# Designs tried in a protein design run: peptides against a protein of PDB entry 6PSE. Part 34

Target 1, 78 residues: chain A of PDB entry 6PSE
Amino acid sequence: PSEEEEYARLVMEAQPEWLRAEVKRLSHELAETTREKIQAAEYGLAVLEEKHQLKLQFEELEVDYEAIRSEMEQLKEA

## One batch from the design tools (peptide; made by RFdiffusion4, then SolubleMPNN)

Design b2_p13_2_s4 (from b2_p13_2, 4 letters changed)
Fold by OpenDDE base, seed 2:
Structure b2_p13_2_s4 (fold): chain B 78 residues (1-78), chain C 78 residues (1-78), chain A 13 residues (1-13)
Amino acid sequence: as target 1 above (78 residues)
Amino acid sequence: as target 1 above (78 residues)
Amino acid sequence: DEIREFFESILAE
Protein backbone atom coordinates (compact mmCIF):
# COMPACT_ATOMS: atom_id res chain seq x y z
CA PRO B 1 0.00 0.00 0.00
CA SER B 2 1.14 3.52 -0.79
CA GLU B 3 1.68 6.05 1.94
CA GLU B 4 -1.35 7.87 0.64
CA GLU B 5 -3.48 4.76 1.00
CA GLU B 6 -2.17 4.15 4.49
CA TYR B 7 -2.96 7.71 5.47
CA ALA B 8 -6.45 7.40 4.04
CA ARG B 9 -7.01 4.28 6.11
CA LEU B 10 -5.75 6.03 9.20
CA VAL B 11 -8.23 8.84 8.66
CA MET B 12 -11.10 6.40 8.18
CA GLU B 13 -10.31 4.51 11.37
CA ALA B 14 -9.34 7.48 13.51
CA GLN B 15 -11.16 8.64 16.61
CA PRO B 16 -12.63 12.14 16.75
CA GLU B 17 -9.80 13.34 18.98
CA TRP B 18 -7.21 12.40 16.39
CA LEU B 19 -9.27 13.89 13.59
CA ARG B 20 -9.58 17.21 15.39
CA ALA B 21 -5.84 17.26 15.96
CA GLU B 22 -5.26 16.49 12.30
CA VAL B 23 -7.57 19.30 11.20
CA LYS B 24 -5.58 21.64 13.40
CA ARG B 25 -2.28 20.43 11.99
CA LEU B 26 -3.41 20.71 8.39
CA SER B 27 -4.92 24.13 8.95
CA HIS B 28 -1.66 25.37 10.37
CA GLU B 29 0.41 23.93 7.55
CA LEU B 30 -1.96 25.37 4.98
CA ALA B 31 -1.70 28.81 6.51
CA GLU B 32 2.09 28.68 6.55
CA THR B 33 2.33 27.33 3.04
CA THR B 34 -0.06 29.99 1.79
CA ARG B 35 2.08 32.69 3.35
CA GLU B 36 5.20 31.24 1.76
CA LYS B 37 3.49 31.09 -1.62
CA ILE B 38 2.54 34.73 -1.38
CA GLN B 39 6.05 35.71 -0.35
CA ALA B 40 7.49 33.82 -3.28
CA ALA B 41 5.18 35.64 -5.66
CA GLU B 42 6.06 39.02 -4.19
CA TYR B 43 9.74 38.27 -4.44
CA GLY B 44 9.35 37.08 -8.00
CA LEU B 45 7.65 40.29 -9.02
CA ALA B 46 10.41 42.31 -7.42
CA VAL B 47 13.05 40.45 -9.39
CA LEU B 48 11.06 40.93 -12.57
CA GLU B 49 11.03 44.64 -11.95
CA GLU B 50 14.78 44.68 -11.37
CA LYS B 51 15.35 42.78 -14.57
CA HIS B 52 13.11 45.16 -16.47
CA GLN B 53 14.97 48.21 -15.21
CA LEU B 54 18.28 46.60 -16.05
CA LYS B 55 17.04 45.85 -19.54
CA LEU B 56 16.12 49.47 -20.06
CA GLN B 57 19.56 50.57 -18.92
CA PHE B 58 21.19 48.05 -21.18
CA GLU B 59 19.24 49.22 -24.20
CA GLU B 60 20.13 52.81 -23.46
CA LEU B 61 23.80 51.93 -23.25
CA GLU B 62 23.60 50.05 -26.52
CA VAL B 63 22.30 53.16 -28.23
CA ASP B 64 25.07 55.28 -26.78
CA TYR B 65 27.67 52.69 -27.67
CA GLU B 66 26.60 52.48 -31.29
CA ALA B 67 26.62 56.25 -31.57
CA ILE B 68 30.19 56.50 -30.33
CA ARG B 69 31.29 53.53 -32.40
CA SER B 70 29.91 55.12 -35.53
CA GLU B 71 31.53 58.45 -34.80
CA MET B 72 34.84 56.80 -34.06
CA GLU B 73 34.68 54.86 -37.30
CA GLN B 74 34.20 58.10 -39.19
CA LEU B 75 37.13 59.72 -37.43
CA LYS B 76 39.46 56.83 -38.13
CA GLU B 77 38.54 56.70 -41.79
CA ALA B 78 39.00 60.44 -42.25
CA PRO C 1 -16.64 35.98 17.60
CA SER C 2 -14.02 35.91 14.85
CA GLU C 3 -14.34 33.57 11.92
CA GLU C 4 -11.38 31.70 13.31
CA GLU C 5 -13.14 31.20 16.63
CA GLU C 6 -16.31 30.09 14.91
CA TYR C 7 -14.35 27.59 12.85
CA ALA C 8 -12.62 26.27 15.94
CA ARG C 9 -15.99 25.75 17.59
CA LEU C 10 -17.28 23.97 14.53
CA VAL C 11 -14.33 21.58 14.65
CA MET C 12 -14.85 20.89 18.34
CA GLU C 13 -18.53 20.08 17.90
CA ALA C 14 -18.27 18.25 14.60
CA GLN C 15 -19.12 14.61 14.02
CA PRO C 16 -16.47 12.21 12.76
CA GLU C 17 -17.95 12.24 9.27
CA TRP C 18 -17.54 16.00 9.00
CA LEU C 19 -14.04 15.83 10.45
CA ARG C 20 -12.95 13.24 7.91
CA ALA C 21 -14.34 15.37 5.11
CA GLU C 22 -12.51 18.38 6.48
CA VAL C 23 -9.23 16.47 6.66
CA LYS C 24 -9.71 15.53 3.03
CA ARG C 25 -10.49 19.12 2.03
CA LEU C 26 -7.51 20.55 3.89
CA SER C 27 -5.18 17.90 2.54
CA HIS C 28 -6.23 18.73 -0.99
CA GLU C 29 -5.83 22.46 -0.52
CA LEU C 30 -2.45 21.96 1.11
CA ALA C 31 -1.25 19.86 -1.79
CA GLU C 32 -2.38 22.43 -4.35
CA THR C 33 -0.94 25.33 -2.40
CA THR C 34 2.35 23.50 -2.01
CA ARG C 35 2.53 22.91 -5.74
CA GLU C 36 1.91 26.58 -6.43
CA LYS C 37 4.56 27.60 -3.92
CA ILE C 38 7.11 25.36 -5.56
CA GLN C 39 6.22 26.65 -9.00
CA ALA C 40 6.56 30.22 -7.80
CA ALA C 41 10.00 29.44 -6.45
CA GLU C 42 11.05 27.85 -9.71
CA TYR C 43 9.88 30.83 -11.72
CA GLY C 44 11.66 33.13 -9.34
CA LEU C 45 14.92 31.30 -9.87
CA ALA C 46 14.47 31.45 -13.62
CA VAL C 47 14.01 35.20 -13.53
CA LEU C 48 17.03 35.55 -11.27
CA GLU C 49 19.12 33.67 -13.78
CA GLU C 50 17.90 35.88 -16.61
CA LYS C 51 18.70 38.97 -14.62
CA HIS C 52 22.15 37.65 -13.79
CA GLN C 53 22.96 36.96 -17.42
CA LEU C 54 21.72 40.38 -18.40
CA LYS C 55 23.89 41.95 -15.73
CA LEU C 56 26.95 40.20 -17.11
CA GLN C 57 26.16 41.46 -20.59
CA PHE C 58 25.63 44.94 -19.28
CA GLU C 59 28.96 44.97 -17.50
CA GLU C 60 30.72 43.73 -20.60
CA LEU C 61 29.15 46.47 -22.67
CA GLU C 62 30.17 49.06 -20.11
CA VAL C 63 33.78 47.99 -20.47
CA ASP C 64 33.62 48.17 -24.23
CA TYR C 65 31.87 51.51 -24.11
CA GLU C 66 34.50 53.06 -21.89
CA ALA C 67 37.26 51.75 -24.10
CA ILE C 68 35.76 53.31 -27.21
CA ARG C 69 34.94 56.51 -25.39
CA SER C 70 38.52 56.83 -24.24
CA GLU C 71 39.91 56.14 -27.68
CA MET C 72 37.55 58.61 -29.26
CA GLU C 73 38.53 61.26 -26.77
CA GLN C 74 42.16 60.77 -27.73
CA LEU C 75 41.37 61.02 -31.42
CA LYS C 76 39.39 64.21 -31.03
CA GLU C 77 42.07 65.87 -28.97
CA ALA C 78 44.83 64.91 -31.42
CA ASP A 1 4.57 37.68 -19.62
CA GLU A 2 3.60 34.25 -18.36
CA ILE A 3 5.68 34.42 -15.20
CA ARG A 4 4.37 37.84 -14.24
CA GLU A 5 0.82 36.73 -14.78
CA PHE A 6 1.43 33.70 -12.62
CA PHE A 7 2.77 35.76 -9.74
CA GLU A 8 -0.04 38.24 -10.07
CA SER A 9 -2.59 35.45 -10.04
CA ILE A 10 -1.24 34.25 -6.72
CA LEU A 11 -1.43 37.70 -5.22
CA ALA A 12 -4.94 38.18 -6.53
CA GLU A 13 -6.24 35.25 -4.47
Scores: peptide ipSAE 0.676, ipTM 0.877, DockQ to the pose 0.977
Fold by OpenDDE base, seed 1:
Structure b2_p13_2_s4 (fold): chain B 78 residues (1-78), chain C 78 residues (1-78), chain A 13 residues (1-13)
Amino acid sequence: as target 1 above (78 residues)
Amino acid sequence: as target 1 above (78 residues)
Amino acid sequence: DEIREFFESILAE
């Protein structure tokens, strides 16, 4: 039998005291996992913001670069 | 009493059938939350990689920009 | 952005 099937049998045959302890354990793990999920989402949004700011800087530099490139090209053609 | 205290009382007074159902419910929620946490981590890494690639492009443009700027400056001083 | 929306959906829970 799979671990899942064995766990299911354990739950079916368990006494109330074990079941209450298992509810407590699962509740704790769920709370921790939920916290970690939230932290991951917060971090992800922060990185998205950093990437956005970097993109703005990149686009600004592109504008400046094209201005100088264009001027240089005009000088070469004169 | 807080919702937490009320839930604790419910668990203490619950029959085995309710407790087994609660274990099943919590197990399901934990599995779903775990999946979402993993997905959030994967997306976070993807965004980090995108930001890194953008940074490389930015640094390459900076090098090219400084080269043209330097050449232009030399021409002005000649 | 799909990724942004996903993160925001988590935080909206």
Scores: peptide ipSAE 0.676, ipTM 0.876, DockQ to the pose 0.975
Fold by OpenDDE base, seed 5:
Structure b2_p13_2_s4 (fold): chain B 78 residues (1-78), chain C 78 residues (1-78), chain A 13 residues (1-13)
Amino acid sequence: as target 1 above (78 residues)
Amino acid sequence: as target 1 above (78 residues)
Amino acid sequence: DEIREFFESILAE
């Protein structure tokens, strides 16, 4: 039997006291997991913003680089 | 009474059939929330890697830019 | 962005 099947049987055969304890346990785990999920999403959005700002800086530097490169090329060809 | 207090009282006074159904409901919600948390973590790591690669590219371009800038400065001062 | 939308969907819950 799978762990899922064994757990299902346990729930079926459990006394009310065990069931109440299991509801409490699962409620606590759900609350914690939900908080962690939210934190992960907040962190992910922060990293996305950092990456976006870095991309903007990179693009600015590319423009500056091409400007100097072009000037240098013109001087060499003159 | 708070919703938490009302829920706690509901669990205390509930019949085994309701308790088993609540265990099933909470188990399902926990499984789904856990999956979403894991997926959020995976996406977060992917974005971190993308940001890291972008940073490396940016640093390479900075080196190249400074090389050309320095060469141009030397030519102007000569 | 799929990833952004996913994160935002979590925070919209």
Scores: peptide ipSAE 0.675, ipTM 0.877, DockQ to the pose 0.972
Fold by OpenDDE base, seed 3:
Structure b2_p13_2_s4 (fold): chain B 78 residues (1-78), chain C 78 residues (1-78), chain A 13 residues (1-13)
Amino acid sequence: as target 1 above (78 residues)
Amino acid sequence: as target 1 above (78 residues)
Amino acid sequence: DEIREFFESILAE
């Protein structure tokens, strides 16, 4: 039998004391995992915002660069 | 009593059938939450990599911009 | 953005 099948058998044959302990364990793990999930999402949004700001700066610099490049080219061709 | 205290009491007084059902419910929620946590981490890493690549491009453009700006300034001052 | 929406969906829970 797989580990999953073995676990299922344990749950079916377990005494109430073991079941209560398992509920407590799972509740704790769920709480921790939920916190980690939320933290990951918060961090992800922060990075997205940073990337967005960087992209705006990059686009502004591109405009300025093209302006100077164009002016330089005109001076050289004159 | 808080919801947490009420839940704790329910677990203590519950019959084995309820406890087994609760173990199943919590196991399912834990599995789903774990999947979402992992997905969030993967997305976060992807965004970080994109931001890093953008930063490299930005820094390269800054170098090129300063070079042209400097050359232009020299031409104007001559 | 799919990624943004995903993160926001988590935080909206």
Scores: peptide ipSAE 0.677, ipTM 0.877, DockQ to the pose 0.975

Design b2_p13_3_s1 (from b2_p13_3, 4 letters changed)
Fold by OpenDDE base, seed 3:
Structure b2_p13_3_s1 (fold): chain B 78 residues (1-78), chain C 78 residues (1-78), chain A 13 residues (1-13)
Amino acid sequence: as target 1 above (78 residues)
Amino acid sequence: as target 1 above (78 residues)
Amino acid sequence: EEELREWFLELLE
């Protein structure tokens, strides 16, 4: 039998005291995992914003670079 | 009483059938939340890598820009 | 990129 099937059988045959303890355990793990999920999402959003700001700066620099490059090329070819 | 205290009381007074159902519910939510947490972490890392690559490109462009800017400034001042 | 942003926001709900 799979571990999942064994666990399901354990839950089905368990006494109320074990079931209450298992509810408490799972509730704790769920709360912790939910917090970690939220933290991961917040971090992901922060990095996305940083990447976006960097992209804007990069595009602005590209415009400035092409302006100077073009002027320099015109001077060299004249 | 807080919602947490009310829930704790419900668990304490619950019948085995309710407790088994609650274990099943919590197990399902934990599995889903765990998957979402892991996926959020993976996506966050992917965005970090993209930001890093963009930063390298930006720094390379800054070097090239300063080289041309300096040359142009020298030509104007000579 | 916007889809990913929306996905992260959904995780915060």
Scores: peptide ipSAE 0.562, ipTM 0.873, DockQ to the pose 0.987
Fold by OpenDDE base, seed 5:
Structure b2_p13_3_s1 (fold): chain B 78 residues (1-78), chain C 78 residues (1-78), chain A 13 residues (1-13)
Amino acid sequence: as target 1 above (78 residues)
Amino acid sequence: as target 1 above (78 residues)
Amino acid sequence: EEELREWFLELLE
């Protein structure tokens, strides 16, 4: 039997005291995992914003670079 | 009583059938939340890598820009 | 990336 099937049997055969303890355990793990999920999402959003700002700066520099490159090319051809 | 205290009382007074159902519910929510947490972490890492690559490109362009800017300045001063 | 942003926002409930 799989671990899942074994766990299912354990739950089916368990006494109320074990079941109450399991509810408490699972509730705690769910709360912790939920906090971690939220933190991961917040971090992801922060990195996305940072990447976006960097992209804007990069595009601005590209424009400035092409302007100088073009001016330099014109000077060399004249 | 707080919602937490009321829930605790419910768990204490619940019959085995309710407790087994609650274990099943919590197990399902934990599995789902865990999957979402992991996926959020993976996406966060991917965006972080993209930001890093963009940063490298930006720094390369800065070097090229400063080289041309300096050359242009020298030409104008000569 | 907008889709990803929306997904992260959904995770924040």
Scores: peptide ipSAE 0.563, ipTM 0.873, DockQ to the pose 0.976; fails the geometry check
Fold by OpenDDE base, seed 4:
Structure b2_p13_3_s1 (fold): chain B 78 residues (1-78), chain C 78 residues (1-78), chain A 13 residues (1-13)
Amino acid sequence: as target 1 above (78 residues)
Amino acid sequence: as target 1 above (78 residues)
Amino acid sequence: EEELREWFLELLE
């Protein structure tokens, strides 16, 4: 039997005292995992915003660079 | 009473059938939340890597831009 | 990227 099948059997055969303890355990793990999920999402959003700002700065610099490069090329060919 | 205190009382007074259903519910929510947490972490890492590569490209362009700007300034002053 | 932003926001709900 799989671990899932064994766990399902354990839950089916368990006494109320074990079931209450399992509810408490799962509630605790869910709360902890939910907090970690939220933190991961907040961090992802922060990095995404930083990347966006950097992309805007990069595109602005590319425009300025191409302007100077083109002017320099014209001066060298003249 | 707080929602937490009310829930705790519900668990204490619950029959085995309700407790088994609650274990199943919490197990499902935990699995789903865990998947979301992992996926958020993976996406966050991907964005972080993209930001890092963009930062390297930006720094390289800054060096090239300053080189051309300096050369252009020298040519205009001569 | 907007899709990813929306996805992260959904995780915070």
Scores: peptide ipSAE 0.562, ipTM 0.873, DockQ to the pose 0.989
Fold by OpenDDE base, seed 2:
Order: structure tokens, then sequence, then C-alpha cells
Structure b2_p13_3_s1 (fold): chain B 78 residues (1-78), chain C 78 residues (1-78), chain A 13 residues (1-13)
């Protein structure tokens, strides 16, 4: 039998006191996991924004670089 | 009374059939929330790696830009 | 990336 099937049998045969304790345990784990999920999402959004700002800076530098490169090339060909 | 206190009373007064259903519900939500948490962490890591690669490219371009800028400035001062 | 942003926002409920 799988662990899942064994757990399902345990729940089916359990007394109310065990079931109440299990509800409390699962509620606690769900709350913790939910907080961790939210924290991961907030972190992901922050990094995404930082990446976006860096991309903008990179594109601005590319424009400036190409301007100077072109000017330099024109001077060399003159 | 808070929602938490009301829920605690519900669990305390609940019949075994309700408690078994609640264990099943919470187990399902915990599994889903856990999958979402893991996926959020994986995506966050991927964005972080992309940001790092972009930073390296940006720093390389800065070096090239400063080289050309310096050469251009020297030519203008001559 | 916009899809990913929306996904993260959905996780925040």
Amino acid sequence: as target 1 above (78 residues)
Amino acid sequence: as target 1 above (78 residues)
Amino acid sequence: EEELREWFLELLE
C-alpha cells in the first residue's frame, strides 16, 4: 500500500480527538506554507523589477555607445 | 470574536464526518500551496539568473564604452 | 515577463 492509502485509512478510522489535532496541524502548516509562498512571490516581483531597470540602463548605454562608435568610425574614415 | 476563534469553536464542536472532510480539504490546499511555493521559488531563481547575466553584459559594455570615450577625449584634447 | 509578473501577483491573492 502507498503512504497516501495508509494515511487515508488512518483518517477514516481515527477518533475525533486525533482528527481535531490533525486539523490544527494542517492549518498551521498551511498558514506557514502560505506565508512562504507570498514571500517567494514578493521576492520574484522585486527581482523582476530590478531586471527591468537594469535592462533600461543597458539599452541607454547601447545607444550612447553606438553614437560614440559611429563618430569615431567617421573620424577614422576621414 | 475573531474568525480564528469562531473556527476553533467549530472544530471543537464538529462531528467526525465534518472533521474527516476538513482534513481532506486542508490536505488538498496544503498540496496546492506547496506546489505554488516551489514554482514561485523556481521562477524567482530563473529571473535572478537572467538578471545576473544581464549585469555581466552591462559591465562588459561599460568597459568598451569607457575605452572609446577615453580615446575620443584624447583625440579632442590633441 | 509580463505573464510571470501576473502570475506572481496572483500568488499574492
Scores: peptide ipSAE 0.563, ipTM 0.873, DockQ to the pose 0.976

Design b2_p13_3_s2 (from b2_p13_3 with R5E F7W E9R)
Fold by OpenDDE base, seed 3:
Structure b2_p13_3_s2 (fold): chain B 78 residues (1-78), chain C 78 residues (1-78), chain A 13 residues (1-13)
Amino acid sequence: as target 1 above (78 residues)
Amino acid sequence: as target 1 above (78 residues)
Amino acid sequence: DEELEEWFRSLLE
């Protein structure tokens, strides 16, 4: 039998004391996993914001660069 | 009583049928939350990599910009 | 990026 099937059988045949302990265990794991999920999401948002700011700076620099490049090209061709 | 205390009492007084159902519910939520956590981490990493690539491009452009700016300044001062 | 931002925000709700 698969581990999943074996676990399902265990739950079906378990005494109340085991079931209560399992609820406690799962609740704990869920709480920890939820915290980790939230942290991952918060980090992702932070990186997105940083990337956005960098993108804006890059675009501004591109505009300035093209302006100077164009002026320089005109001077060299004159 | 707090929600946590109330829940704890419910678990202590619950019948086996309720406990089995709760194990199933918690297992489901844990699986979903775990998936979301992993996906959030993966996406966060992807954004981080994109930001890194953008940073490299920005730094290269800064170098090129400063070179042209300096050359232009020299020409104007001559 | 906006879609991803919304997704991340949904995980915080």
Scores: peptide ipSAE 0.609, ipTM 0.874, DockQ to the pose 0.988
Fold by OpenDDE base, seed 5:
Order: C-alpha cells, then sequence, then structure tokens
Structure b2_p13_3_s2 (fold): chain B 78 residues (1-78), chain C 78 residues (1-78), chain A 13 residues (1-13)
C-alpha cells in the first residue's frame, strides 16, 4: 500500500484523541505553509519589479549608446 | 471568544466522523498550499536568474559605452 | 512576466 493509503487507513481507525491531535498538527502546518507561500509570492513580485527597473535602465543606455555610436560614425565618415 | 477559541472548542466537542472529515480537509488544503509555495519559490528563482543575466548585459554595455564616450571626448579635446 | 506577476498576486489573495 502507498503511504497515502496507509495514512488514510490510520485516520479511519484512529481514536478521537489522535484525530484531535492530528487536526491541531495539520492546522499548524497549514498556517505556517500559508505564510511561507505568501512570503514567496511577495519576494517574486519584488524581483519582477527589480528586473523591470533594470530593463528600463538598460534600454535607456542602449539609446544613449547608439546616439554616440552614430555620431562618431558620422564624424569618421566625413 | 476569538474565532480560534471557538474552533478549538468545536474540535474538542466534535464527533469522530467530523474529526476525520476535518483531517481530510486540512490535508487537502495543506497539499495544495505546499504545491503553490514550492512553485512560487521556483518561479522566484527563475526571475532572479533572469535579472542576473540582464545585469551582466547591462554592465557589458556600460563598458562599451564608456569606451566610446572616452574616445569621443579625447578626439574633441585634441 | 505579466502573467507571472498575476500568478504571484493570486497567491496573495
Amino acid sequence: as target 1 above (78 residues)
Amino acid sequence: as target 1 above (78 residues)
Amino acid sequence: DEELEEWFRSLLE
């Protein structure tokens, strides 16, 4: 039997005292995992914003670079 | 009483059938939340890597830009 | 990135 099947059997055969303890355990783990999920999402959004800002800076530099490159090329060809 | 206190009382007074159902519910929610947490972490890392690559490209362009700027400045001053 | 942003936001809801 799979671990899941074994666990299911355990729950079905468990006494109320064990079941109450399991509810408490799962509730705690769910709360912690939910917090961690939220933190991960917040971090992801922050990194996305940072990447976006960096992209904007990069594009600005590209424009400036091409302007100077073009000017220099014109001067050299003249 | 707080919602938490009320829930705790419910669990203490609940019948085995309700407790088993609650274990099942919490297990399901925990599994889903865990999956989402892991996926969020993975995506966050991917974005972080993308940002890093972009930073490298930006720094390369900065070097090239400064080289051309310096060359042009030298020519204008001569 | 926009889709990913929306997904991250959905996790906060």
Scores: peptide ipSAE 0.609, ipTM 0.874, DockQ to the pose 0.985
Fold by OpenDDE base, seed 1:
Order: structure tokens, then sequence, then C-alpha cells
Structure b2_p13_3_s2 (fold): chain B 78 residues (1-78), chain C 78 residues (1-78), chain A 13 residues (1-13)
């Protein structure tokens, strides 16, 4: 049997005291995992914003670079 | 009483059938939240890598830009 | 990136 099937059997055969303890355990794990999920999402959003700002700066520099490159090329050809 | 205290009372007074259903519910929510947490972490890392590559490109362009800018400035001063 | 941003925001709701 799979671990899932074994766990399901354990739950079905358990006494109320064990079930109450399991509810408490799962509630605690869910709360912790939820906090970690939120932190991961917040971090992801922060990195996205940083990347976006960097991309804007890069695009501005590309425009300035092409302007100077073109001017320099024209001077060399003259 | 707080919602937490009310929930704790509900768990303590519940029949085994309700407790088994609650274990199943919490297990499902924990599994879903865990998947979301993991996926968020993976996406966050992907964005970090993209940002890192962009930063390297930006720094290379800055070097090239400063080289041309300096050359152009020297030509204008001569 | 917009889709990913929306997805991250959905995790905070």
Amino acid sequence: as target 1 above (78 residues)
Amino acid sequence: as target 1 above (78 residues)
Amino acid sequence: DEELEEWFRSLLE
C-alpha cells in the first residue's frame, strides 16, 4: 500500500484523542506553510520589481549608446 | 472568546466522524499550500536568474558606453 | 512578467 493509503487507514482506525492531536498538528503545519508561502510571494514580487527597474535603465542606456555609436561612425566615415 | 478558542472547543467536543473529516480537510489544504509555496520559490529563483543575466549585460554595456563616450570627448577637445 | 506578478499577488490574497 502507498504511504497515502497507510495514512488513511491510520486515520480511520484512530481514537478521538489521536485525531484531536492530529488536527492540532496539521493546523500548526498549515499556519507555518502559509507564512512561508506568503514570504515567498512577497520576495518574488520584490525581485520582479527590481528586474523591471533594471530593464528600464538598460533600455535607456541602449538608446544613449546607439546615439553616440552612430555619431562616432559618421565622424569616422567623413 | 476568540475564534481560536471557539475552534479549540469545537475540536474537543467533536465526534470521531467530524474529526476524521477535519483531518482530511486540513491535509488537503496543507498539500495545496505546500505546492503553492514550492512553485513560488521556483518562480522567484527564475526571476532572480533573469535579473542576474540582465545585470551582467547592463554592466557590459556600461563599459562599452564609457569607452565610446571618452573617445568622443577626447575628439571634441582636440 | 505581468502574469507572474498577478500569480504572486494571488498567493497573498
Scores: peptide ipSAE 0.609, ipTM 0.874, DockQ to the pose 0.992
Fold by OpenDDE base, seed 4:
Structure b2_p13_3_s2 (fold): chain B 78 residues (1-78), chain C 78 residues (1-78), chain A 13 residues (1-13)
Amino acid sequence: as target 1 above (78 residues)
Amino acid sequence: as target 1 above (78 residues)
Amino acid sequence: DEELEEWFRSLLE
C-alpha cells in the first residue's frame, strides 16, 4: 500500500482525539504554507516589476546607441 | 468570540465523521497550496535569472555606449 | 510576463 493509502486508513480508524490533533496540525501547516505562498508571489511580482523597468531602460539605451553608432559610421565613411 | 475561537469550539465539539471530513479538506488545501507555493518560487527564480541576464546585457551596452559617445564628442570638438 | 504577473496576483487573492 502507498503512503497515501496507509494515511487514509489511519484517518478512518483514528479516535476523535487523534483527529482533533490532526486538524490542528493541518490547520497550522496550511496557515504557514499559505503565508509562504503569498510571500513568494509578492517577491515574484517585485522582480517582474524590476525586470520590466530594466527592460525599458535597456530598450531606450539601444535606440540611443544605434543612433550614435549610425552617425559614427557615416562620419567615418565620409 | 473570534472566528478562530469559534472554529476551535467547533472542532472540540465535532463528531468523528466531521473531523475525518475536515482532515480530508485540510489535506487537500495543504497539497494545493504547497504546489502553488513551489511553482511561485520556481517562476520567481526564473524571472530573477532573466533579470540578471538583462542586467548584464544592459551594463555591457552602457560601456559600449559611453565609449562611442566619448569618441563622438572628441570628433565633433576637433 | 503579463500572464505570469496575473498568475502571481491570483495567488494573492
Scores: peptide ipSAE 0.608, ipTM 0.874, DockQ to the pose 0.988

Design b2_p13_3_s3 (from b2_p13_3 with E6R F7Y)
Fold by OpenDDE base, seed 3:
Structure b2_p13_3_s3 (fold): chain B 78 residues (1-78), chain C 78 residues (1-78), chain A 13 residues (1-13)
Amino acid sequence: as target 1 above (78 residues)
Amino acid sequence: as target 1 above (78 residues)
Amino acid sequence: DEELRRYFESLLE
């Protein structure tokens, strides 16, 4: 039998004391996993914001660069 | 009583049928939350990689910009 | 990026 089937059988045949312990275990794991999920999401948002700020800086620099490049090209061609 | 205390009492007083159902519910939520956590982490990593690539491009442009700026400054001062 | 932002926000409780 698969682990899933074996676990299902265990749950079906378990005494109340085991079931209560399993509820406690699962509740704990769910709480931890939920915190980790939230942390991952918060981190993702932070990196997105950083990337956005960098993008803005990059675009500003591109404008300035093209302006100087164009002026330089004109001087060299004169 | 807090929701946590109330839930704890419910678990202590619950019949086996309720406990089995709760194990199933918690297992389901744990599985879903785990998938969400993993996906969030993967997306966060992807954004981080994109930011890194953008950073490299920005730094390269800064070097080129400073080179042209310096050359232009020299020409104007001559 | 906006879609991804909304995605991350949806994961926050």
Scores: peptide ipSAE 0.693, ipTM 0.880, DockQ to the pose 0.948
Fold by OpenDDE base, seed 4:
Order: C-alpha cells, then structure tokens, then sequence
Structure b2_p13_3_s3 (fold): chain B 78 residues (1-78), chain C 78 residues (1-78), chain A 13 residues (1-13)
C-alpha cells in the first residue's frame, strides 16, 4: 500500500484525541504554508516590477544609442 | 470570542466523523497550497533570472553608449 | 509578463 493509503487507514482507525491533534497540526501547517505562498507571490510581483522598470530604461537607452550610432556612422562615411 | 477560539471549541466538541472529514479537508488544502507555493517560487526565480540577464545587457549597452557619446563629443569639439 | 502578474495576484488572499 502507498503512504497515502496507509495514512487514510490510520485516520479511519484513529481515536478522537489523535484526530483532534491531527486537525491542529494540519491547521498550523496550512497557515504557515499559506503565509509562505503569499510571500512568494509578493516577491514575484516585486521582481516583475523591477524587471519592467529595467526594461523601460533599456529600451530608452537603445533608442539613444542607435541615434548616436547612426549619426557617428554618417559622419565617418562623409 | 474570536473565530480561532470558536473553531477550537468546535474541534474539541466534534464527533469522530466530523474530525475525519476535517483532516481530509485540511490535507487537501495543504497539498493544494503547497503546490501553489512551490510554483510561485519557481516562477519568481525565472523572473529573477530574466531580470539578471536584462541587467547584464543594460550594463553592456551603458558602456558602449558612453564610449560613442565620448567619441562624438570629442569630434564635435574639434 | 501580464499573465504572470495576474497569476501572482491570484495567489494573494
């Protein structure tokens, strides 16, 4: 039997005291994991914003660079 | 009483059938939330990598831009 | 990136 099947059997045969303790344990883990999920999502959004700002700066610099490059090329060819 | 205190009371007074159902519910939610947390972390890391690559490209372009800008300035002043 | 933004936002409670 799988771990899942064994756990299911344990739950089916467990006394109320064990079940209450398991509810408490799972509730704690769920709360903790939920906080971690939210934190991960918040960090992801922050990095996305940073990347977006950097992308805008990069695109502006590309335009400026190509303008100067083109002018320089024209001057050298003349 | 708070929601937490009320829930704790419910768990203390609950029958085994309810407790087993609650264990099942919490286990399902924990598994789902865990998957979401992990996926969020993975996507966050991917965005970090993209930002890092973009930062490197930006820094390279800054160097090239300043070189051309300086040369252009010198040519115009001559 | 917009899709990913919406995804992260969907994870927030």
Amino acid sequence: as target 1 above (78 residues)
Amino acid sequence: as target 1 above (78 residues)
Amino acid sequence: DEELRRYFESLLE
Scores: peptide ipSAE 0.693, ipTM 0.881, DockQ to the pose 0.951
Fold by OpenDDE base, seed 2:
Structure b2_p13_3_s3 (fold): chain B 78 residues (1-78), chain C 78 residues (1-78), chain A 13 residues (1-13)
Amino acid sequence: as target 1 above (78 residues)
Amino acid sequence: as target 1 above (78 residues)
Amino acid sequence: DEELRRYFESLLE
């Protein structure tokens, strides 16, 4: 039998005192995991924003670079 | 009384059948939330890597830009 | 990235 099946059997055969303790345990773990999930999502959004700002800076530099490159090319062609 | 206190009272007064159902519910939610947390973390890491690669490209372009800028400045000073 | 943004936002309660 799998651990999942064993756990299911435990729950089926458990006394109310054990079940109440298990509800408390699971509630606590769910709350913690939920906080961690939210934190991960918030961090993901922050990194996305940072990447976006970096992309904008990169594109600005590309424009400046091409302007100088073009000017240099024109000077060399004369 | 807070919702938390009301829930605690419900658990204390609940019958085994309700408690078993609650364990099942919480287990399911915990599993789902855990999957979501892990997925969010994985996506966050992917975005971090993309940002890092973009930063490297940006730094390379900065070097190239400064090289051309310097050359242009030298030509104009002559 | 927009899809990913929406995804992260969907995880927020």
Scores: peptide ipSAE 0.693, ipTM 0.880, DockQ to the pose 0.952
Fold by OpenDDE base, seed 1:
Structure b2_p13_3_s3 (fold): chain B 78 residues (1-78), chain C 78 residues (1-78), chain A 13 residues (1-13)
Amino acid sequence: as target 1 above (78 residues)
Amino acid sequence: as target 1 above (78 residues)
Amino acid sequence: DEELRRYFESLLE
């Protein structure tokens, strides 16, 4: 039997005291995992913003670079 | 009483059938939340990698830009 | 990136 099937059997055969303890355990794990999920999402948003700002700076530099490159090329051809 | 205290009372007074259903519900929510957490972490890492590659490109362009800028400035001063 | 932003925001309670 799979681990899932074994766990299901355990739950079905358990006494109320064990079931109450399991509810408490799962509630705690869910709360912790939920906090971690939220933190991961917040971190992802922060990195997206950093990447976006960097992209803007890069595009500005590309424009400035092309301007100087073009001017330099014209001077060399003259 | 707080919602937490009310829930704790509900669990303490519940029959085994309700407790088994609650274990099943919490297990399902935990599994879903765990998958979401993992997926968020993976996407966050992907964005980090994209940002890193962009940073490298930006730094290379800065070097090239400064080289041309310096050359152009020298030509103007001569 | 906009889709990804919306995705991350959807995970926030």
Scores: peptide ipSAE 0.693, ipTM 0.880, DockQ to the pose 0.955

